# Ledger of designs, part 3: peptides against a protein of PDB entry 3J47

Target 1, 121 residues: chain A of PDB entry 3J47
Amino acid sequence: IRLTNQLKSLKGLQSKLKDVVEYLDKVINKELPINHTILGKLQDVFNLLPNLGTPDDDEIDVENHDRINISNNLQKALTVKTNDELMVIYISNLVRSIIAFDDLIENKIQNKKIQEQRVKD
Target 2, 26 residues: chain B of PDB entry 3J47
Amino acid sequence: NAQYHLLVKQGDGLLTKLQKYGAAVR

## One batch from the design tools (peptide; made by RFdiffusion4, then SolubleMPNN; aimed at target 1 L104 I105; its pose is not in this set)

Design b1_p23_6_s4
Fold by OpenDDE base, seed 2:
Structure b1_p23_6_s4 (fold): chain B 121 residues (1-121), chain C 26 residues (1-26), chain A 23 residues (1-23)
Amino acid sequence: as target 1 above (121 residues)
Amino acid sequence: as target 2 above (26 residues)
Amino acid sequence: DELLELVLQGLQLLEELKKELEA
C-alpha cells in the first residue's frame, strides 16, 4: 500500500512537472502570463519532496536497499529538475517586470519631451 | 546548483540596475 | 538605449536558463 502510494505520488509529480514545462514554454513564447497558483503548487511539491524521502526507522531488509537508493536518486533528480523549472519561471517573471518597467520609463520620457516642447512653443 | 545561483544573481543585478534607472527618470 | 541594453541582457539570461533546462 505505501509503495503504491509513493509511486502514484511520483507519477503525479512527473505529470505536474510536464504541465509546468509546457506552461513555461508558453510563457517564453509570450503566449501566457505566469500563473502564480502553478508556481505555489510547485513550491509546495519542492518542500514536500525532502519529506517523502525520510526513511521511517522501520527495519528495511537489505534486498530493498538498491530500489530505495534508485528511488532516492530519482527523487533527487526530480528535485533538481523542479528547481530549474522554478528558476526559469522566476527569471521569466523578472524579464517581464523589466520589460514593463522599460515601457513605463519610455512613456515617462516621452511625456516629459512633450511637456518641454509645449513650454518652448 | 552553483550555475543556478549565478544566474539568479545576474537576474537580481539586472533588476537593481533597472530600479536605479527608474529612480533616475522619476 | 541603456535601458534597451539591460532588457537584451535579461533576455540573454533567460535563453541561457532555457538551455540549462533543456540539457
Scores: peptide ipSAE 0.338, ipTM 0.856, DockQ to the pose 0.035
OpenDDE base, seeds 1, 3, 4, 5: peptide ipSAE 0.306, 0.305, 0.315, 0.324; ipTM 0.850, 0.853, 0.856, 0.855; seed 3 fails the geometry check

## One batch from the design tools (peptide; aimed at target 1 N83 L86, target 2 Y4 G11)

Design b1_p25_1_s2 (made by RFdiffusion4, then SolubleMPNN; its pose is not in this set)
Fold by OpenDDE base, seed 3:
Structure b1_p25_1_s2 (fold): chain B 121 residues (1-121), chain C 26 residues (1-26), chain A 25 residues (1-25)
Amino acid sequence: as target 1 above (121 residues)
Amino acid sequence: as target 2 above (26 residues)
Amino acid sequence: LKEQREELSKLLKEFLESLEKFLES
């Protein structure tokens, strides 16, 4: 039962990572804003992965220890990958905010110039 | 990791310059 | 002001290029 749940979670994470990559490509192309719902779900998965990798202290036979370690290492690797993707999403949002702010500043400068011209006329 | 940290550092620098520009326009 | 805007634009471009490289990695 636990192994099946881990496999299901891994498949879910893989699917979400694919969705994130596709979303990031769209963000790079400036086609879509960041989907906060996707980000939230990824964060939830990220937070759940460590919990899924914590073996309950119950009867883990020594043979399962190596499998658990491999599973934990894979989960950690996937967690790092997910974190990196989230970081890229965050940076993309930051860049968009910076561009929007730059445009706002330019608009303010133009408005000031227009007002100065009106006062001189 | 190193490439990410570099990217973050560049972003922080850009943000700082943008803030200075915004203050100069006010 | 114009010079500062140009410098900011340049930095933004460099940042976007770095972001693209990170996404491709």
Scores: peptide ipSAE 0.354, ipTM 0.866, DockQ to the pose 0.674
OpenDDE base, seeds 1, 2, 4, 5: peptide ipSAE 0.344, 0.340, 0.350, 0.331; ipTM 0.861, 0.859, 0.859, 0.859; seed 4 fails the geometry check

Design b1_p25_5_s1 (made by RFdiffusion4, then SolubleMPNN; its pose is not in this set)
Fold by OpenDDE base, seed 1:
Structure b1_p25_5_s1 (fold): chain B 121 residues (1-121), chain C 26 residues (1-26), chain A 25 residues (1-25)
Amino acid sequence: as target 1 above (121 residues)
Amino acid sequence: as target 2 above (26 residues)
Amino acid sequence: SELEELRKQADELLKKVEEFLQQLR
């Protein structure tokens, strides 16, 4: 039962990661703003990842050692993938912040020029 | 990890420069 | 490759911002 739930959770995570990638592509293309709900779900996945590595205290038969290694490798691969997605989100936020500051600076320069012109008139 | 930290450091450096400029324009 | 392309776009934007900041000095 627990392994089946882990596999379902992994499949659900894979589907969510695909949705996040698709969302990130839309964000890169400036079609959508960053959704904090998606970020929160990614963080929740990260917080659940350490729980995937706790062996239940039941006698781990030798056949489970290969499955544990596969699970650990998959967990590591998912961690790397989630880190890459968080990095893309970070870069996207940084780019937006840069654009917003550029616009703010330009607006301030224009306002200053208008004020200087009004003082000369 | 190292590439990620380098990218974050470069981004933070740019953000800091932009903030300094925004403060100088005030 | 997609991550590298995103990084390249970010670097290009960075460069444009730096050029703009230089023009304002």
Scores: peptide ipSAE 0.261, ipTM 0.845, DockQ to the pose 0.072
OpenDDE base, seeds 2, 3, 4, 5: peptide ipSAE 0.175, 0.189, 0.248, 0.208; ipTM 0.730, 0.743, 0.849, 0.834; seed 2 fails the geometry check

Design b1_p25_8 (made by RFdiffusion4)
Pose (drawn by RFdiffusion4):
Structure b1_p25_8 (pose): chain A 91 residues (1-28, 36-48, 72-121), chain B 26 residues (1-26), chain P 25 residues (1-25)
Amino acid sequence: IRLTNQLKSLKGLQSKLKDVVEYLDKVIHTILGKLQDVFNLNNLQKALTVKTNDELMVIYISNLVRSIIAFDDLIENKIQNKKIQEQRVKD
Amino acid sequence: as target 2 above (26 residues)
Amino acid sequence: SVKELMEKVKENHEKVEELIKELEE
């Protein structure tokens, strides 16, 4: 789902660029200003990425903890299944 | 870095314990 | 470095995924 959403966003840019190229050919305004703003707003993320790297590490640790918890419950389920099997054999 | 490594080390320690439990179950 | 710590955490997370898969079998 996230991927589809990202693709839709990129699609808009692609189409928007084509339109802009055609517009410029014809010419040979508000949208242009808006695009410039967006441009000014990955390069900058480079410095910002330093911080993001720290935060990514934290969200990795959390995911590891959750995986451990899931493994615990999984062991319990397996034990219950074994017990059920044993009871069936006895029967 | 040392502080960050500390938390990471603890997380590794818990992971080891969980692995040991899994081995005991097997 | 932070990147080396991130790699260790990812490696450990993969080990946990392998253990969960083995147990589910």

## One batch from the design tools (peptide; made by RFdiffusion4; aimed at target 2 V8)

Design b1_p26_1
Pose (drawn by RFdiffusion4):
Parts: structure tokens; sequence; C-alpha cells
Structure b1_p26_1 (pose): chain A 91 residues (1-28, 36-48, 72-121), chain B 26 residues (1-26), chain P 26 residues (1-26)
């Protein structure tokens, strides 16, 4: 789902660029200003990425903890299944 | 870095315990 | 299923280690 959404966003840019190229050919405004703003707003992320890296590490550690918890419950389920099997054999 | 490594080390320690439990179950 | 969860845990540990190494380099 996230991927489809990202593609939709990129699609808009691609179409928008084509339109802009055609517009320029024809010319040979508010949208242009808006685009410039967006441009000014990954390069910058480079420095910002330094912080993101730290945060990514924290969200990795949390995912690991969750995986451990899920493994625990999984063991319990497996034990219950074994007990059920044993009871069936006795019967 | 050292502080960050500390938390990472603890997480690894818990992971080891969980692995040991799994081996005992097997 | 247990082995799959352990493999996922190993992947997450590798990602954490890489991020720690990158931080040390900085």
Amino acid sequence: IRLTNQLKSLKGLQSKLKDVVEYLDKVIHTILGKLQDVFNLNNLQKALTVKTNDELMVIYISNLVRSIIAFDDLIENKIQNKKIQEQRVKD
Amino acid sequence: as target 2 above (26 residues)
Amino acid sequence: EMDELLEEMEELKEKIDKKLEEREEL
C-alpha cells in the first residue's frame, strides 16, 4: 500500500515535468514558484539523515523486542499443541 | 557511542536468553 | 515458525550493528 502511494506521488511529478517542458516550449507562473519552493525544501536530508540514523536504530531495537515477545507466545502455543496431541494419543 | 552500545548490548543479552529458552524447549 | 522469527531477529541485530558502526565512523 505504501509503495502504491509513493508511486502515485512520483507519477504526479513525472506528469508535471512533462507539462512544464511543454509549457516552456509554448512560451518560447504560480506553479513554477511552488516548484521552486519544493526544490529548496535528499540533499538537505543528508545532514538531517545523521539524526534519522539514530532514530532508525531505536525503532530497530523496538522491533527486535517485539519479535522476542512474539516468539515467547509462540513457544507457549507449541507446548499447548503438544499437550493436546498427547491427550489424543492417550484417548 | 558508548552509551548507545550499552543499550545495544543489553538487547543482545535478552536475545541470548530467548535463544536459550528455545533450545530448552527443543 | 520459531526459526523464521530467529532469522528476523538476526536481521534486525545486523541492522542495529550497522547503524552503530556508521555512528562510530561519524

## One batch from the design tools (peptide; made by RFdiffusion4, then SolubleMPNN; aimed at target 2 V8; its pose is not in this set)

Design b1_p27_4_s1
Fold by OpenDDE base, seed 3:
Order: structure tokens, then sequence, then C-alpha cells
Structure b1_p27_4_s1 (fold): chain B 121 residues (1-121), chain C 26 residues (1-26), chain A 27 residues (1-27)
């Protein structure tokens, strides 16, 4: 039962990760705003990932060392992939902040030009 | 990992510069 | 993919520093 639940959770995480990538591509293309709730949930999943690879200490039966190593390698690979996605979100937020700043600069320049024109008239 | 942390640190540095400049423009 | 995003960030950073300079010259 426990292994089936881990596989189901892993499949769910993989699906969610795909959805996040698709969402990030839409955010990069400026089609959608960044959903902070999706980001927060992804961070929570990332913080819980270390706990998904710790068997609670009550069933160390000695026959599963190879399966535990494969699970840990897959968890590490998923952790790297999740980190890469978080980085893309962070980059997208930085680019948006840059654009919003460029717009602020242009607005301030325009306002100054309008004021200078009004002082010359 | 190390490249990711470097990228994040560079981005935070840029964001901090952007914030300082936005405050000077206000 | 990530290396391309890093490059795009560096380009945007350069653009922002340029626009900041142009703004300071117009103030």
Amino acid sequence: as target 1 above (121 residues)
Amino acid sequence: as target 2 above (26 residues)
Amino acid sequence: QIDLLVKQLEEKKKELEKEKKEFLEKL
C-alpha cells in the first residue's frame, strides 16, 4: 500500500510539474500573469520532497536498499527539475519588474517634459 | 545548484538596484 | 533552456542599466 501511494504522489507531482512548465511558457509569452498560489504550492511540494524520501523509521527491512537508491535518485532528479522551474518563475518576475520600471522611467520623463513645456509657455 | 544560486543572487542584486532607482525617481 | 533564460536576464539587465543612465541624464 505505501509504495503505491508514493508512486501515485510521484505521478501527481510529475503532472503538476508539467502543468507548471506549461504555465511558465504562457507567462514568458506574456499570455498569463504569474499565479503566486501555484508558486507557493510548488515551493511547499519542494519543501516536502525531502520528507517524501525519508521512510518513517519503522520499516527498515534490509531487502530494499536498491529500490531506496533508485527512489532517491528520482527524487533528486525531480528536485532539480522543480528548482529549474522555480528559477524560470523568478526570472519571469525579474523581467516583469524591469519592464514595469522602464514604463515608470518613460512616464517620469514624459511628465518632466510636460512640466518644462508649461514653464516655457 | 551552484549556478542556480548564482543566478538568483544576480537577479536579487538587479532587483535591489531597480528598487533603489525607482525610489530615486519617485 | 535555462542558459537561454540566463542570457535573456543579462540582456534585460543591460537594457535597464542603459535606460537608468538615460533617465539620469534627462533629470
Scores: peptide ipSAE 0.336, ipTM 0.861, DockQ to the pose 0.028
OpenDDE base, seeds 1, 2, 4, 5: peptide ipSAE 0.320, 0.309, 0.332, 0.312; ipTM 0.859, 0.853, 0.861, 0.855; seed 2 fails the geometry check

Design b1_p27_4_s4
Fold by OpenDDE base, seed 4:
Structure b1_p27_4_s4 (fold): chain B 121 residues (1-121), chain C 26 residues (1-26), chain A 27 residues (1-27)
Amino acid sequence: as target 1 above (121 residues)
Amino acid sequence: as target 2 above (26 residues)
Amino acid sequence: QIDLLLKQLEELKEELEKEREEFLKKL
């Protein structure tokens, strides 16, 4: 029962990670804004990943050694994938901050030109 | 790991420059 | 994908530095 629930939770996590990747691709393509709720949920999943790798000591049956290695390798691969997704979000936020700064610079230049023209009139 | 830390360091350096300039434009 | 994003970030950083220099020349 516990292993089936872990596998179901892992499949659910994999589906959510896929949805996050598809969302991030749309953010990179400037089709959608970054959703802070998706970011927060991804961070929560990342913080829970270390806790998902401890099988509570109560069912180490010796037949699971290959399944434990596969589960640990899959969890490690999911952790790497989650880190890459967080990095893409960080880059996307940085790019947005740069664009907003460029717009601020242009607005300040325009305001200065308008003030200089008003002093000459 | 090393490439990730380099990318984060470059991004933080850019953010710091952005913040310094935004403070000088006020 | 990540290498393309890194390239876009470096390009945008270069554009930002150019705009900053132009702004400082107009002040």
Scores: peptide ipSAE 0.313, ipTM 0.852, DockQ to the pose 0.027
OpenDDE base, seeds 1, 2, 3, 5: peptide ipSAE 0.271, 0.259, 0.274, 0.249; ipTM 0.843, 0.779, 0.842, 0.835

Design b1_p27_5_s1
Fold by OpenDDE base, seed 1:
Parts: structure tokens; C-alpha cells; sequence
Structure b1_p27_5_s1 (fold): chain B 121 residues (1-121), chain C 26 residues (1-26), chain A 27 residues (1-27)
């Protein structure tokens, strides 16, 4: 029962990570806006990842050590991959904010020029 | 990691310049 | 001129982002 629940949770996490990657690819391609709710759920998954890798120290049978190490290495590799994806999201959001601010400044300059022309006419 | 930190630093520099420009246009 | 310099810096930053993305895709 416990091992089956861990496998189910890991499959759920993997599916969610896949959905995140797909969402990130769409955001990078400017096909979808950033969803803050998805980002928050990702952060929650990251905060839970260290807790999913805590072996309850109570039943270390020696034959499971290699399987646990492989599982921990896979979880670590998945965590690194997900950190890289979060970095890409962060940079993409930063760039979007910079572009939006540049457009706002340009619009304000144009509006000032239009007002100055209207006062001279 | 190093390229990421460089990119973040450049982005922060651009954001700071945008903020200064936005303050000068106000 | 100041706005033009800012735009040029944004373009350079976007180029560096694309280069970083390409390096991430190669790993």
C-alpha cells in the first residue's frame, strides 16, 4: 500500500512537471500568458519534493538501498530539471516586464508630444 | 548557473535604467 | 537618444536570452 501510494504520487508529480514544461513552452512561444496559479502550484510541488524523498528511517532493509538511491537520484535529476524550467520562467517574466515598461514609457512620451502639439496649435 | 546569473544581472540593470527613464518622463 | 539606447540594450538582452535557451535545449 505505501509503495503504491509513493509510485502514484511520483507519477502524479511527473505528469504535473510535464504539464508545467508544456505550459512553459507555450509561455516562451508567447502562445499563453503566465498563469500565477500554475506557478504557485509548481512552487508547492517543489516544497513537497524534499518531503517526498524523506525515507522514514524506520525500515532500511539493505536490498532497498540501491533502489532508494536510484529513486533519489531520479528525484534529484527531476528537481534540477524543474529548477532550470523555473529559471526560464523567471527570465521570461523579467523580459516581459521590461518590454511592457518600455512600451508604457514610449506611450507616455507620445502622449506628451501630442499634448505639446495641441497647445502650439 | 553562471550564464543565468549574468542574464539576471543584465535584466536587473535594464530594469533599473527603465525605472530611471520612467521617473524622468514623469 | 536615451530611449534608443534603452531599446538597444533590451534587444541585446533578448539575444542573450535566446542564446541561453539554445544552450538549455542542448543539455
Amino acid sequence: as target 1 above (121 residues)
Amino acid sequence: as target 2 above (26 residues)
Amino acid sequence: SELEELRKQIEEFLKQLEEYKEELEKK
Scores: peptide ipSAE 0.328, ipTM 0.834, DockQ to the pose 0.651
OpenDDE base, seeds 2, 3, 4, 5: peptide ipSAE 0.302, 0.326, 0.333, 0.319; ipTM 0.827, 0.831, 0.836, 0.828; seeds 3, 4 fail the geometry check

Design b1_p27_5_s3
Fold by OpenDDE base, seed 4:
Structure b1_p27_5_s3 (fold): chain B 121 residues (1-121), chain C 26 residues (1-26), chain A 27 residues (1-27)
Amino acid sequence: as target 1 above (121 residues)
Amino acid sequence: as target 2 above (26 residues)
Amino acid sequence: SELEELRKQIEEFLQKLEEFKKKLEEE
């Protein structure tokens, strides 16, 4: 039961990570805005990943040691991939915030110029 | 990892500059 | 002149942002 649940969770995580990569590619291409709900779900998955890797020692049937090592390596690889995806999302949000702030500064500069021109007239 | 940290540091540097400009426009 | 210099600095910043974005796209 536990191994099946771990495999199901891992497959679910892999599918979600794929969806996130596809979403990130669309965000990079400016096709879609960042979905904070997807980000929150990724963070939740990431926070659960350390807990998925803790073998509660009590049901380790000895015969699956090689499969457990492969599963742990895959989980570590998925953790690294998730971290990289989160960093890409963070950087994308930072860039978007900077662009938005620049537009606000330019708008304020333009408004100030218009007001100064009106006072001179 | 190191390349991403460098990229983040560059982004933070740009944000700091942008904040200074925002303060100068106030 | 001060506002023009500020605008120029913003434009240089936007250019650096675009370079940063290109680096992100290359990753």
Scores: peptide ipSAE 0.337, ipTM 0.839, DockQ to the pose 0.236
OpenDDE base, seeds 1, 2, 3, 5: peptide ipSAE 0.329, 0.308, 0.343, 0.323; ipTM 0.833, 0.831, 0.839, 0.830; seed 3 fails the geometry check

Design b1_p27_8_s1
Fold by OpenDDE base, seed 5:
Parts: structure tokens; sequence; C-alpha cells
Structure b1_p27_8_s1 (fold): chain B 121 residues (1-121), chain C 26 residues (1-26), chain A 27 residues (1-27)
């Protein structure tokens, strides 16, 4: 059971990582604004996290309470970690967008200067 | 969560300002 | 902050563009 839970957590983490990669790819491809995709992935993570509060009604052996709490804590920790990672990705993409925009503005200014010089010649 | 949302909101604000500036330069 | 630095950069670029526009219009 503990190994199974660890495997499940690992699979969940793997799925989350895959989702993060897919998001990164979509952002790289400029298909979606960073914010919407981050929110969507956060939602996906929450949806993939087994509901912390749905005990399947099967045999409540008292020993299961501690295991459920550990699983819930692990899931919460993984969620927080994923949120932090998504936040870092978001900030990184935002910074890249700012830099790219700065370069575009500079290029436009330079092009305008070149055009003005051509008109004077 | 609250800090994350705040950071996201700040980022969105910056992006919006950037877009407005880009539109004004166009 | 990163936001403040970005706003400052945007302001500088705007001023440069306005200067260029003025130079073009005076020409």
Amino acid sequence: as target 1 above (121 residues)
Amino acid sequence: as target 2 above (26 residues)
Amino acid sequence: SILEDFEKLLKKKKEEQEKLLKEFLES
C-alpha cells in the first residue's frame, strides 16, 4: 500500500510534469497567453489530485486515517510545488516577452531613424 | 496561493502595459 | 522591482519614440 501510494504520487507528479512541459511547449509556440495556460494546468493538477476529501466508503480501519492524511499532505505538497514551478515558468515567460518587446521597440526606433536619414540624403 | 495570485496579477498588469505601449508605437 | 524597472524602460522608450517623431515632423 505505501509503495502503491508512492507509485501513484510519482505517476501524479509525472503527469503534472508532462502537463507543465505541454504548457511550456504551447507558450513557446505562442498559442496561448501564459496566464490562461498556467491556470488551466493548475486546474488539471487539482483535478488529477485525488480529492483529499472523498473517502471511498470502504472499511474505515483506524489505521487508514494516518495514511489518508499522509497521502493528502503529499498531494498538497505536490500541488504547492507544481504551483511554484508554474509561477516560475510564468515569470520567465513574462520576462522573455518584455525583452522581446523591448527589442521590437528598439528595432522600430532604429528603422525610423534609418528612414529619416534616407529622406535627408 | 495568495502570493501566487498576486504575482500573476502583477505579471498580467505588466503584460497589459506592454501591449498598450506596443499599440501606441504601432 | 521588476515591474518598476519595466515601467521605467517603457517610459524611456516612449520618450525616445516621441523625440524621433518630433524630429521627423520638423523635418
Scores: peptide ipSAE 0.326, ipTM 0.821, DockQ to the pose 0.016
OpenDDE base, seeds 1, 2, 3, 4: peptide ipSAE 0.301, 0.354, 0.366, 0.333; ipTM 0.817, 0.840, 0.855, 0.833; seeds 2, 3, 4 fail the geometry check

## One batch from the design tools (peptide; made by RFdiffusion4, then SolubleMPNN; aimed at target 1 I91 L94, target 2 K9 Q19; its pose is not in this set)

Design b1_p28_3_s3
Fold by OpenDDE base, seed 1:
Structure b1_p28_3_s3 (fold): chain B 121 residues (1-121), chain C 26 residues (1-26), chain A 28 residues (1-28)
Amino acid sequence: as target 1 above (121 residues)
Amino acid sequence: as target 2 above (26 residues)
Amino acid sequence: SDDEELEQLLENMERLLQQVNDLLKQLE
């Protein structure tokens, strides 16, 4: 039962990650704003990933060690993917911030030029 | 991990610069 | 003087944008 739930959760996570990547691509292309809800869900997934590999102290059947290693490797791989996605989100936010500041600076320069012209007239 | 950390550090550096610019514009 | 400072700021922001673009390329 627990393994099936982990696999189902992993599949669900994979699907969500795919959706996040697709969303991030749209954000990078300036087609959509960053959705804080998606970011929050991704963070939640990241925070849950470490917990997916805690073997509850139930019977250490030696055959589970390979499965635990596979689970740990998969968890590590998912953690890396999640980190990459978070980085893309972060960079996208940075780009937006920079663009917004650029627009603000340009607006200030233009306003100053207009004021200087008005003082000369 | 190392590449991730490097990217995060670079992003943080950019953010810090951005904040300085924002403060200079105000 | 203030306009020159703002122009320098814009140039610096353009540089930052380029750095961000480089970071994006590293994530791809």
Scores: peptide ipSAE 0.288, ipTM 0.847, DockQ to the pose 0.076
OpenDDE base, seeds 2, 3, 4, 5: peptide ipSAE 0.252, 0.263, 0.288, 0.273; ipTM 0.836, 0.838, 0.849, 0.842; seed 2 fails the geometry check

Design b1_p28_3_s4
Fold by OpenDDE base, seed 1:
Structure b1_p28_3_s4 (fold): chain B 121 residues (1-121), chain C 26 residues (1-26), chain A 28 residues (1-28)
Amino acid sequence: as target 1 above (121 residues)
Amino acid sequence: as target 2 above (26 residues)
Amino acid sequence: SDDEELEELLKNMERLLQEVHNLLKKLE
């Protein structure tokens, strides 16, 4: 039962990560805005990952040390992967902000040029 | 990681400059 | 690779930052 739940959770996480990657690709391609709900769901999955690796204190059989190390390594790898995904989301938001500001600056420069032409006239 | 943090810092610096400009034109 | 795509995105951001910087200099 516990292993099956871990596998289901891992599959669910993998599916969500895939959805986030697809979403990030669409955001990078300027096809979709960043959905904060997807980011929140990813954070929730990561906050749940430490709880999936905590063996219940009672069956510390010594043979599980290697399994605990594998689970910890997998959890670390997943944490790194999600940190990288969050970083990509942050960069994408930053790029959007920069583009929006660039457009604003350009519009203001154009307006200034129009005003300078009107004064000469 | 260090290169990413540097890029983020540069982006934040640009955003700050853009905000200052937006305030000066208002 | 995902790393190469990320690097390309970073390069694009650097270019945009430079363009915005140049525009700000023109407004000063």
Scores: peptide ipSAE 0.279, ipTM 0.846, DockQ to the pose 0.030
OpenDDE base, seeds 2, 3, 4, 5: peptide ipSAE 0.222, 0.242, 0.267, 0.249; ipTM 0.815, 0.831, 0.842, 0.833

Design b1_p28_7_s4
Fold by OpenDDE base, seed 2:
Structure b1_p28_7_s4 (fold): chain B 121 residues (1-121), chain C 26 residues (1-26), chain A 28 residues (1-28)
Amino acid sequence: as target 1 above (121 residues)
Amino acid sequence: as target 2 above (26 residues)
Amino acid sequence: MKELDEQLEKMQRQLQKVHELLKELEKL
């Protein structure tokens, strides 16, 4: 029963990872805009991946160890890449927020100067 | 990692300066 | 990697421009 549930969860994770790869490929090809909600959920999944890659000490056959290690290394590389992409998005949003606030300050200064001129006339 | 944290810290520092300026203009 | 580095460089240039604008505003 426990092994069948783990296999079902692993198949579900593999399907989601495939959907994510297909989505990322469409974003790379500029076919779709970056969806922040998908990337956030992906980040949450990847933050849980270090816990999914702990082999529970139950009998993983030594012949599958190399394929699992390659898969884990690829998954770690994809995690790093996704973290770097989220990082760039975070800084982009930060810069946009700074620019929008700068424009707000400038507009306020201009409005204050116009009011001070109207009080002197 | 370290270069990223530095860049984020620089951005946060800039936001903090911008917030202080916006409060002084108010 | 290269496209990510180019985006990071564009963002650094934007941060520098905003930093210059803030310095001009501090002088006013």
Scores: peptide ipSAE 0.294, ipTM 0.851, DockQ to the pose 0.030
OpenDDE base, seeds 1, 3, 4, 5: peptide ipSAE 0.268, 0.297, 0.193, 0.271; ipTM 0.842, 0.856, 0.747, 0.848; seed 3 fails the geometry check

## One batch from the design tools (peptide; aimed at target 1 N83)

Design b1_p29_2 (made by RFdiffusion4)
Pose (drawn by RFdiffusion4):
Structure b1_p29_2 (pose): chain A 91 residues (1-28, 36-48, 72-121), chain B 26 residues (1-26), chain P 29 residues (1-29)
Amino acid sequence: IRLTNQLKSLKGLQSKLKDVVEYLDKVIHTILGKLQDVFNLNNLQKALTVKTNDELMVIYISNLVRSIIAFDDLIENKIQNKKIQEQRVKD
Amino acid sequence: as target 2 above (26 residues)
Amino acid sequence: SEEEIEELQKEIEENMKELEEEMEELEKE
């Protein structure tokens, strides 16, 4: 789902660029200003990425912890299944 | 870095315990 | 410092993969 959403966003840019290129050919405004703003707003992320790296590490750790909790419940389920099997054999 | 490594070390320690439990179950 | 943090991220990711493999092994059993 996230991927489809990202693709939709990129699609708009691609189409928007084509339109802009055609517009420029024909010319040979508000949208242009808006695009410029967006441009000014990855490169900058570079420095910002430093902080993001720290936060990514924290969310990785959290995910690890969750995986451990899931494994614990999984063990319990497996034990219950074994017990059920034993009871069936006795029967 | 040292502080960060500390938390990471603890997380590894818990992971080891969980692995040991899994081995005991097997 | 940034490289050390990246190494720590890699170590965490490896540990997560190892745990996922162990969970899959347990499911198979």

Design b1_p29_6_s2 (made by RFdiffusion4, then SolubleMPNN; its pose is not in this set)
Fold by OpenDDE base, seed 1:
Structure b1_p29_6_s2 (fold): chain B 121 residues (1-121), chain C 26 residues (1-26), chain A 29 residues (1-29)
Amino acid sequence: as target 1 above (121 residues)
Amino acid sequence: as target 2 above (26 residues)
Amino acid sequence: SELDEQLEEMKRILQQVHELLEKLEELKS
């Protein structure tokens, strides 16, 4: 039962990660802004992942040990992947902020140049 | 992770440069 | 690999922003 639940959760996480990746691709390509809902769901999944890998000591049958280890390794890998995705989202937001600020500065400089030209005329 | 941190550092550097430019325009 | 590709695209964006900042600095000079 627990392994099945873990697998289901992992599948859900994988699907969500795919959605995030797709969204990030769109964000990187400046096609879409960051979706806060997707980010929130990804964070929720990330917060739940550590709980998925804790085998209750009571159900550790020796035969399941290898399966549990594989599952734990997969969960760890997914956790790393999720962390990387969150980092990419953070960087994407940072870059967008920088671009927006750059545009603002450029506009201000242009306005200043226009004003200076008006004074010279 | 290292690549990400490098990218973050670059982004922060750019932000700092933008802030300096903004201050210079004022 | 997909995550790596996204990181590379983000790096490209940062490079573009850097170039824009350099141009802005030149204009201030």
Scores: peptide ipSAE 0.264, ipTM 0.825, DockQ to the pose 0.029
OpenDDE base, seeds 2, 3, 4, 5: peptide ipSAE 0.254, 0.243, 0.254, 0.246; ipTM 0.825, 0.816, 0.814, 0.814; seed 4 fails the geometry check

Design b1_p29_6_s4 (made by RFdiffusion4, then SolubleMPNN; its pose is not in this set)
Fold by OpenDDE base, seed 2:
Structure b1_p29_6_s4 (fold): chain B 121 residues (1-121), chain C 26 residues (1-26), chain A 29 residues (1-29)
Amino acid sequence: as target 1 above (121 residues)
Amino acid sequence: as target 2 above (26 residues)
Amino acid sequence: DELDEQLEKMNRILQNVHDLLKELEKLKK
């Protein structure tokens, strides 16, 4: 169940990232104006994914950081407005990582409290 | 730009605090 | 006492996250 939900969320994120890339390509080609709705939907996906913070994914975090860096390098070539959208995505991801770490820390504190209570009993 | 840089700086500050806290909980 | 100090640090981080989220919402307007 947990792995299937993670895979579904990752597929959803991948599809949305693809839609953002396709949209950015259309904006670059002046075929479409910047769609704030796609950005909003990406932010919503970034509000729904709690699971980007397992320390065993350090290699995946480096590949995602490299893809974010590649996207940043590709977008450094594109307009200030696209930079603002990427920055909102970056900050949204950063905030998610922070929330996930806060939850991890809370879980560790709770586990420590449970262990201390078991030693007192 | 300035508001964005301020927000990034706040995020980096929070990430640093979180890293310190994670190291203290290990 | 040390656990309470860690909990306080966590609460300060959560408050900073909340403030950052509010600033992001302002930038969306």
Scores: peptide ipSAE 0.259, ipTM 0.821, DockQ to the pose 0.071
OpenDDE base, seeds 1, 3, 4, 5: peptide ipSAE 0.244, 0.236, 0.258, 0.239; ipTM 0.803, 0.811, 0.813, 0.812

## One batch from the design tools (peptide; aimed at target 1 K108, target 2 R26)

Design b1_p30_2 (made by RFdiffusion4)
Pose (drawn by RFdiffusion4):
Structure b1_p30_2 (pose): chain A 91 residues (1-28, 36-48, 72-121), chain B 26 residues (1-26), chain P 30 residues (1-30)
Amino acid sequence: IRLTNQLKSLKGLQSKLKDVVEYLDKVIHTILGKLQDVFNLNNLQKALTVKTNDELMVIYISNLVRSIIAFDDLIENKIQNKKIQEQRVKD
Amino acid sequence: as target 2 above (26 residues)
Amino acid sequence: DEAEKEYDELIKEWDEKLKELDEILKEADE
C-alpha cells in the first residue's frame, strides 16, 4: 500500500515535468513558483539524516523487543499444542 | 556512542535469554 | 563512520540470533 502511494506521488511529478517541458516550448506561472519552493524544501535530508539515523536505531530496537514478545507467546502456543496431542494419544 | 551502546548491549542480553528459553523448550 | 559500522555489525548479530531462534523453535516442533 505504501509503495502504491509513493508511486502515485512520483507519477504526478513525472507528468508535471512533461507538462512543464511542453509549456516552456510553447512559451518559446504560479506552478513554477510552487515547484521552486518544493525544490528548496534528499540533499538537505543529508544533514537531517544524521538525526534520523539515531531515531531509526530506536525504532529498530523497539521492533526487536516486539519480536521477542511474539516469540514468547509462540512458545506457549506450541506447548499447548503438545499437551493436546498427548491427551489425544492417551484417549 | 558509549551510552547508545549500553542500551544496545542490554537489548542483546535479553535476546540471549530468549534464545536460551527456546533451546530449553526444544 | 566507525560508529555507523559498529551499529551495523550489532544489528547483523541480532538478526543472526533471531534466525537461530527460529531454527531452534522449528526443530522443537519436529

